# Designs tried in a protein design run: peptides against a protein of PDB entry 7UQJ. Part 349

Target 1, 160 residues: chain A of PDB entry 7UQJ
Amino acid sequence: PELYQNFNITPPRGVLFHGPPGTGKTLMARALAASCSSDERKITFFMRKGADILSKWVGEAERQLRLLFEEAKKHQPSIIFFDEIDGLAPVRSSKQEQIHASIVSTLLALMDGMDNRGQVIVIGATNRPDAVDPALRRPGRFDREFYFPLPDVKARFKIL

## One batch from the design tools (peptide; made by RFdiffusion4, then SolubleMPNN)

Design b2_p29_5_s3 (from b2_p29_5, 22 letters changed)
Fold by OpenDDE base, seed 5:
Structure b2_p29_5_s3 (fold): chain B 160 residues (1-160), chain C 160 residues (1-160), chain D 160 residues (1-160), chain A 29 residues (1-29)
Amino acid sequence: as target 1 above (160 residues)
Amino acid sequence: as target 1 above (160 residues)
Amino acid sequence: as target 1 above (160 residues)
Amino acid sequence: EEEERRRRMEEYQEEVNEKIYKETLEELA
């Protein structure tokens, strides 16, 4: 958050964390949530797993997304973290086009419908950015992508 | 690995990284793998996702586990990281007892059958340690557990 | 970075990653740097080791810090990662008070002197947060702290 | 429910941080 203020860059609504599994995407998202919360300003962190939204809420995924965004807006400043967002918004394959299209469309609408003043940031984490619907990767949505590289082996040793 | 050699501590076979989603379990496992790799001593890092072993290898999960452990032993020193290990070895529910029991039993046997001389470490990451078969959490298996706390919500947002 | 704009939170200048060796602090810092870099917005990642600043630059540590911050400001958006920051800014012990006090004072001044608009984030990593000068841990400096828990020490030893 | 869930998550987080910290100290000792 703070880096973008400093950069005079309009904060993206959505940030895509991508990179190999175990590169700290989810840790980063939580670290981001944590670091944005001061004593004066608590940030509410909402976390959902992409596949869980599909599996737990068969037929209600859209409603649950709406509720999540409403709740995030109600508790702003907030972060919505979608772990494994490729599970929520996979690239359209022909066979399941309608259900995924509706969920993706709902997520798109929710991201687009966030007022520019909404203190809600959406972070999507994926191991497969190319498996995320390209519509989500457009400006105003997940328009910032962050690659989590495999930490340099030499750099990791500094931690141990 | 090197730390245990230095302390003359028998390295545990398995370590369970547990904690809420996005606490850096997978990142840590990779960091550990990288930090154990010096120019003189490269550690081979094997990563599998628990659910992927079940889904990609329907009917061959046991064979794939065996191959993974063989490959890890062949390329020792090595780390096997199971991300979402609760997906591989869920707590026995009555309905899927046989297939899960076989995979769990295979993993148990592979962990137990690693000779104390094998420079193979198994790291399991889960968001739900209680969803992992308790048999895996016994001494000689995932007998060490690391909780990955939610980074202090106030602290991590400083980086984004 | 972007999250703080949305939240009207004054971006913290500094984030302290603390936790035992091998907990992924440097990995996280790199993941943060990488994740803050998009194709449209590259974040420059500066990494220094605290002890290296003292040892490599005996008598020039302050100048090197100034140059580092100038370079980071020049290449903003940027992250300055101080690995082993306790080596740079140890708690004042009586014998080396003057030299360490000057380096710490320089770092404090650099962190305080970063304009709120400077797109520079400072991440310090330490294994010993209590070995870091408390002056660095104050608001406007390393005012956010992230604990990187040990992966189970038995697991670490397999990786080292 | 969500505040309780957050609280339980924070409590669990603290408990496990403390556990890791203790285990870490025991292993560093």
Scores: peptide ipSAE 0.000, ipTM 0.252, DockQ to the pose 0.091; fails the geometry check

Design b2_p29_5_s4 (from b2_p29_5, 18 letters changed)
Fold by OpenDDE base, seed 1:
Structure b2_p29_5_s4 (fold): chain B 160 residues (1-160), chain C 160 residues (1-160), chain D 160 residues (1-160), chain A 29 residues (1-29)
Amino acid sequence: as target 1 above (160 residues)
Amino acid sequence: as target 1 above (160 residues)
Amino acid sequence: as target 1 above (160 residues)
Amino acid sequence: EEEERRREAEEAQEKVNEAIYERTLEELA
């Protein structure tokens, strides 16, 4: 809040966590969810893997995304965490199959359709931010990005 | 390392990290690697995903595992981190394809063939420890197991 | 453990986890405890909060520390995890109350009094490593230190 | 200098995590 109030910045509807594998992206998303839930205010944490939505819900992925956002809205305050989001919304190419285009378009519409007053945060995690459709990285979507560096070898060796 | 000397316990050649997705298993493996490498002693960190070895190296997975262990031995001290190790070494069933059986056999042999004086540690990460072949969880292999619980909401709230 | 034997490194009696709040210090300590316990060898995990020892045991904190170390020794192999250890062992000042000095001196003596063959590991977690008494950070005590970077800043700096 | 850069990076990270946390709280509020 304070940083965003101080900067007069609207809280990000979507946050992109990116960095090398095993830099703690998913852990951080869970940690944020855990830290935002007090005894007075439980946060509902929805986790989905981008590739799992494609593989499990072939032809119904759009419906599953809609249901996920509806459920998140119903159980607000909530966090939707997409692990490996590049698997769900790969960079658009002229050769992109219509199925991927429909899923990406559905996710874009769901991100855009969230009222700014809604208590649903979307966190996407990827190892390849440049493999995520640039349309998702625009204002009102994943407009905040977080780079998870490798734990510096040197900084940690004073430690083990 | 220290825990095992203090405990007069032989250091585990293999360590299994298990727990729900996004509990920091991969981060921890990288953290351990980073912390074990000083300016005087760099640790080489090898990361492989179990499913990637199967999918990228169909029919050569055994060779790739051998090469990985040889390279790790050449660049010792080293850590081999298998992310999603259940994807590489699923529980043996009577109906399991020979390919998976050969890969598991190779990994078992590589784990067993490591001289106890070797400076190679193997870390496996899984969300499903019960989906890992029990032969890998025996002494001299992944004989130490780390449970990564979900960040307790309450425990983190007192820390933030 | 193995890495230290393989590297001919004495296992740390004490490990200091440090880094910003919510970086997974407590999670890691629990994960380490869980991993060191196999079916054949359960590790007893003792968790104490530094401030809780001071606030709950005013005038008995030294006794509670002694009892904790005795119990850990009785239930070895064991891990003693001090969360917010800076609350227990603040940096010594010329104006530091005798009570804090006595508690710090007791902890120092307990760390020093552990036989190097004892199967008790002490993990301290803090958000402020510089607020921990430097005497605790010396060899034979918390002589290994773990930096838990926030995933988010390094995660932001390439993004922002 | 490395400790100072580490501390600055830690403080920057803490502020940023606080900001994310707080923003996450605000978005969840």
Scores: peptide ipSAE 0.000, ipTM 0.302, DockQ to the pose 0.044; fails the geometry check
Fold by OpenDDE base, seed 3:
Structure b2_p29_5_s4 (fold): chain B 160 residues (1-160), chain C 160 residues (1-160), chain D 160 residues (1-160), chain A 29 residues (1-29)
Amino acid sequence: as target 1 above (160 residues)
Amino acid sequence: as target 1 above (160 residues)
Amino acid sequence: as target 1 above (160 residues)
Amino acid sequence: EEEERRREAEEAQEKVNEAIYERTLEELA
């Protein structure tokens, strides 16, 4: 939020960090939170793991998501970071995952319900962007994506 | 290996990266691998997730660890990165986890069997260092530990 | 420094983080500092803003740089992070910037005077790498560079 | 032209990512 205010850039509602495991998606999200945190303006960083919301909050995942977004709004400027968001919002391919469909629908609604003027940024991290529901990757949601390539790929480019 | 030889410092066989989730442990390990990779000397980076070795290789986890260390030795200089190593090598507190005990024992033996002159570094990452078997944290194994604090904590320390 | 010593990589004296504003340069520097900080070995993180050294320390900027490097050496392993280093070390193109030229010369001398064995890493961050004096980007100084692209640019590059 | 811009963009991003990675490695080292 601060960085976007400072640069007159409309903060994305949602940013999808994708790339192989261990490419620094979660670190970058935390690092963004810390860099946008000044002495005058501390960014509140909320972190959730997608699989944990599904596994630990069976039957309350939607409520926990709502509470998370409300708390993030209350403590704005804030970052909501979803690690392994593909675990929370898998592609809607199988009929058996009504629970996943409800959670995805709730997350979609929460992202759509964020006022673009709000100082809440949602960052999703995944190793499998194609396993994230395409509805989450549409404009007004995770409408910006960042690829985190393998460092070996990164290292070869400077060596050339 | 080269820096430790140049500085007469024994290269740690193993380094434990610990800290809250998303503090950059895996990124750091990957970044270390790529920075150690020059045009003349490419470091081979092996990444495994602790839970994946347990879940995907049920009954072959020990063999897969041995193969990993042999391949790392064959492709030295190399880094073996274990993400979520607490999933591979939990604390030996419960009687039921004979499989975990065998895998931990194999990892201990592989780390002990690394020649200190070998150009193989093992990096373990965990969110819960206390959930890693203390035997792995002893001299000659993960004998060096790096704490990855939350960026907000880092930011607060500078504000003070 | 510790991590480089651990991996037999000669620690760069200086690393230049460059890329558009808000791409996580300052964050990455802080994350690196914290990731290199263990419970036993805390990395001391020194942060200065280039424009602040020029504006707040008019006539003492060279002395403040010397004190900063001495303090970093005293508290090694340490990271000196210069945010907006283009403000401290602009390109020597105009005759009027004798003050800038002296500060740049001092920074060059301090970076050259760092023993490669010292556990002090200097990280410069800039939004304009071409506005950083090329002398700072030479071997033994900021001889390693990292580009931090805009997240949207990163996203578009993978989606295409 | 779009494939070439994509390739240049990928190559630029790869160079950037390499530079970030190498620098992160350099800072870690």
Scores: peptide ipSAE 0.008, ipTM 0.329, DockQ to the pose 0.062; fails the geometry check
Fold by OpenDDE base, seed 2:
Structure b2_p29_5_s4 (fold): chain B 160 residues (1-160), chain C 160 residues (1-160), chain D 160 residues (1-160), chain A 29 residues (1-29)
Amino acid sequence: as target 1 above (160 residues)
Amino acid sequence: as target 1 above (160 residues)
Amino acid sequence: as target 1 above (160 residues)
Amino acid sequence: EEEERRREAEEAQEKVNEAIYERTLEELA
């Protein structure tokens, strides 16, 4: 919300950053967080890696997501940034079905449970937007998608 | 050293970042400093602006450079970042010859006096690599040059 | 505008990026410009250094500012990025009063003369937000301020 | 809380720089 007020954005609940690796998705998310923090209004920036939530918290991932969203709500205005969100919320048809389905369902519920007045922004970053569960990409969730193209090969920082 | 180990780089004594303004030279230098800091080994990042050293320390610039290099050696592993190094070490043929020549000579001596085993990395940033004294761009000084191109306008992070 | 439309932002006329040197202000401005450009709608990015406008164009700085804003309007949607804007628009109480006061007044007038419908965004970057004339930081000018913190030395770019 | 927010903002900026760095590495590779 206030990130969005400072930008005068109508706050999406979620923003999906997508594009090839190294296109600056994580950069932009953090820059947005830093940018939206004023001396008067600090935005709390929560970052989690999708794969880390799944791998480190096997069986507790849902609880960790709930805690993260609760903490973000307590510290609003806040940004929750999920890097590699495709690792957390793969397409439901992916072979690790049951565990992923539960995590995805929890994330969906948490995003749906955000009041539009809530000053919590969720940013997901992925290299594979099509690997993200389509349910997350619906209106009221990650309803804004930002494509990060490869810097054209001509834009190579030629570290000679 | 470790910055360069993480990059698989044989540590140059000095690295010249060059490219148009706002191509991320300063950010990259900071990113490198931050990235190479591990919980076990904090890299100390020293930043100076070339023009500021020349303008603020008229007559003391050499002493300030010596102190900077000594402090960097004390706090190694460390990075010395000279932003706008062309302001500190312009081509010797530039009209402010005597003061600049002394500062350049001091910087040359300080860089030559760095043992390759020293955990001090010097990064110079410039928008004009050709405006930097060629003596600084020789092997054993700023012998690695990294071109920072403009993010091509085609490298649109399509923030939809 | 469109940066702000894509974010659903009511476009501020001006955005102030502030924070310590090398925190990525200039890079962010370029990334934003690149990001907001779509294949259909190229954002023209104008970059000027505050100190360069003052030093290179002594007596013509006002004309150069006018030309810059006219060119930005012709090439809208556009971003005008002033790096080191504190060099262009220092606090009016600074001892170089008369020339600075005129430049500041011209910049104020140019920003106030931007129609809110204008697709021109002005980004100022400074290491010292308090060194920028408070008149520029008022609503309808640089009314959005974005703090770029130092990457803490603890903020490890955990480039794993 | 203010130190924690500062630390989080710093961690944020750091991984900003990380992504620039990763991007730069990928562009170099």
Scores: peptide ipSAE 0.000, ipTM 0.212, DockQ to the pose 0.086; fails the geometry check

Design b2_p29_5_s4 (from b2_p29_5, 18 letters changed)
Fold by OpenDDE base, seed 5:
Structure b2_p29_5_s4 (fold): chain B 160 residues (1-160), chain C 160 residues (1-160), chain D 160 residues (1-160), chain A 29 residues (1-29)
Amino acid sequence: as target 1 above (160 residues)
Amino acid sequence: as target 1 above (160 residues)
Amino acid sequence: as target 1 above (160 residues)
Amino acid sequence: EEEERRREAEEAQEKVNEAIYERTLEELA
């Protein structure tokens, strides 16, 4: 958002949080939204679950994504958080339905259409970064990735 | 702030967030401020951009820094966030103007003058930690550094 | 909390923040609390210091823990932050007093008694994760650990 | 591998720090 502009940081258009279940990705994303908010400048936080978009908006998921991004743009500075984004944007090489390909295409277009001047950040959380379409993990999209490891792994890394 | 006092944690007087552009440093800094705020105890968050202080306050940047720290002290517990602090506090060895040296000296004095009892934390964000005056990175100043790596580096780190 | 449920993330019942003094663990915990709060859904943040519970509530620490968890449950979604949790829940193998063993037992029971459906997250911060009873670091308790390294270590990790 | 995963853990932790404060402003706001 303006935060990043005010700080000559290229705002990541998209940030991917990945790591095992319960590593705090969702908590992280929500927390990333409200800090950018102040009494002087509230950030609008939008949250969607990938699976919920597919299940609740059968046949309208593309439209819902467009509306979400439009609303986020209207209420900028804003953060859009997609939890379980692998559920929304599966790898294109998967033999799964035409519907997923269309949703991914819409999300790609929406992320590409975010002007670098837009005070909108998109955060995706996933347990399976490899299940996310690689096209979404490119520069100008989810080009920032943050790994949330398990504690045991963190403990091991203290030993090494 | 009191948080750290209440928890026998020496509050870092200053925290330096560093890493490539768009790694979330500014987001982090804002996030660190509001979390210390509660309904019982709101933290006042002050944000400044290093380049903006130099550009908007030509000849008054020192005074503006003093006022900022005074205001933060008045409204403690507080966080002062400097984004692109390398723009505010360039390395002294750079042949750049007397003005920068004076601003850095003022910031050093202000950070040193923060009583350990002060409920003021200073966060600096930079893309270029090496461009920040090493004097600012000493104990009692920005003595805590947090690295925000690129996703590709994170992805590599998952492989190793 | 509901966040995690909405995203098929098992909410960590407990998150352990560990690392050297002044690495931002306490700051982090408070920030997690408020991030889970929105205008639509405020999270109630409870903060306790481990040493303060033992010192202020001599002979009533167990009751105070129970009341804290009950209050957190009443005001869910909520976060309970224990700073210096090693002061509250020392390793059982330490020859230290029966009182500590009872407090640890109470905390274990309270963390185990948190229904996975409970919108209560417990965050513990410590400088000494090895001083925390290993029983607290098991799944369903503080099963998520986050390391807060020193800056110099982070800088080294950038080089490797 | 371990240093890399430590760095990932630190980055995740840093991001958790980011996330954490950010909602406190929304609650306070």
Scores: peptide ipSAE 0.000, ipTM 0.202, DockQ to the pose 0.035; fails the geometry check

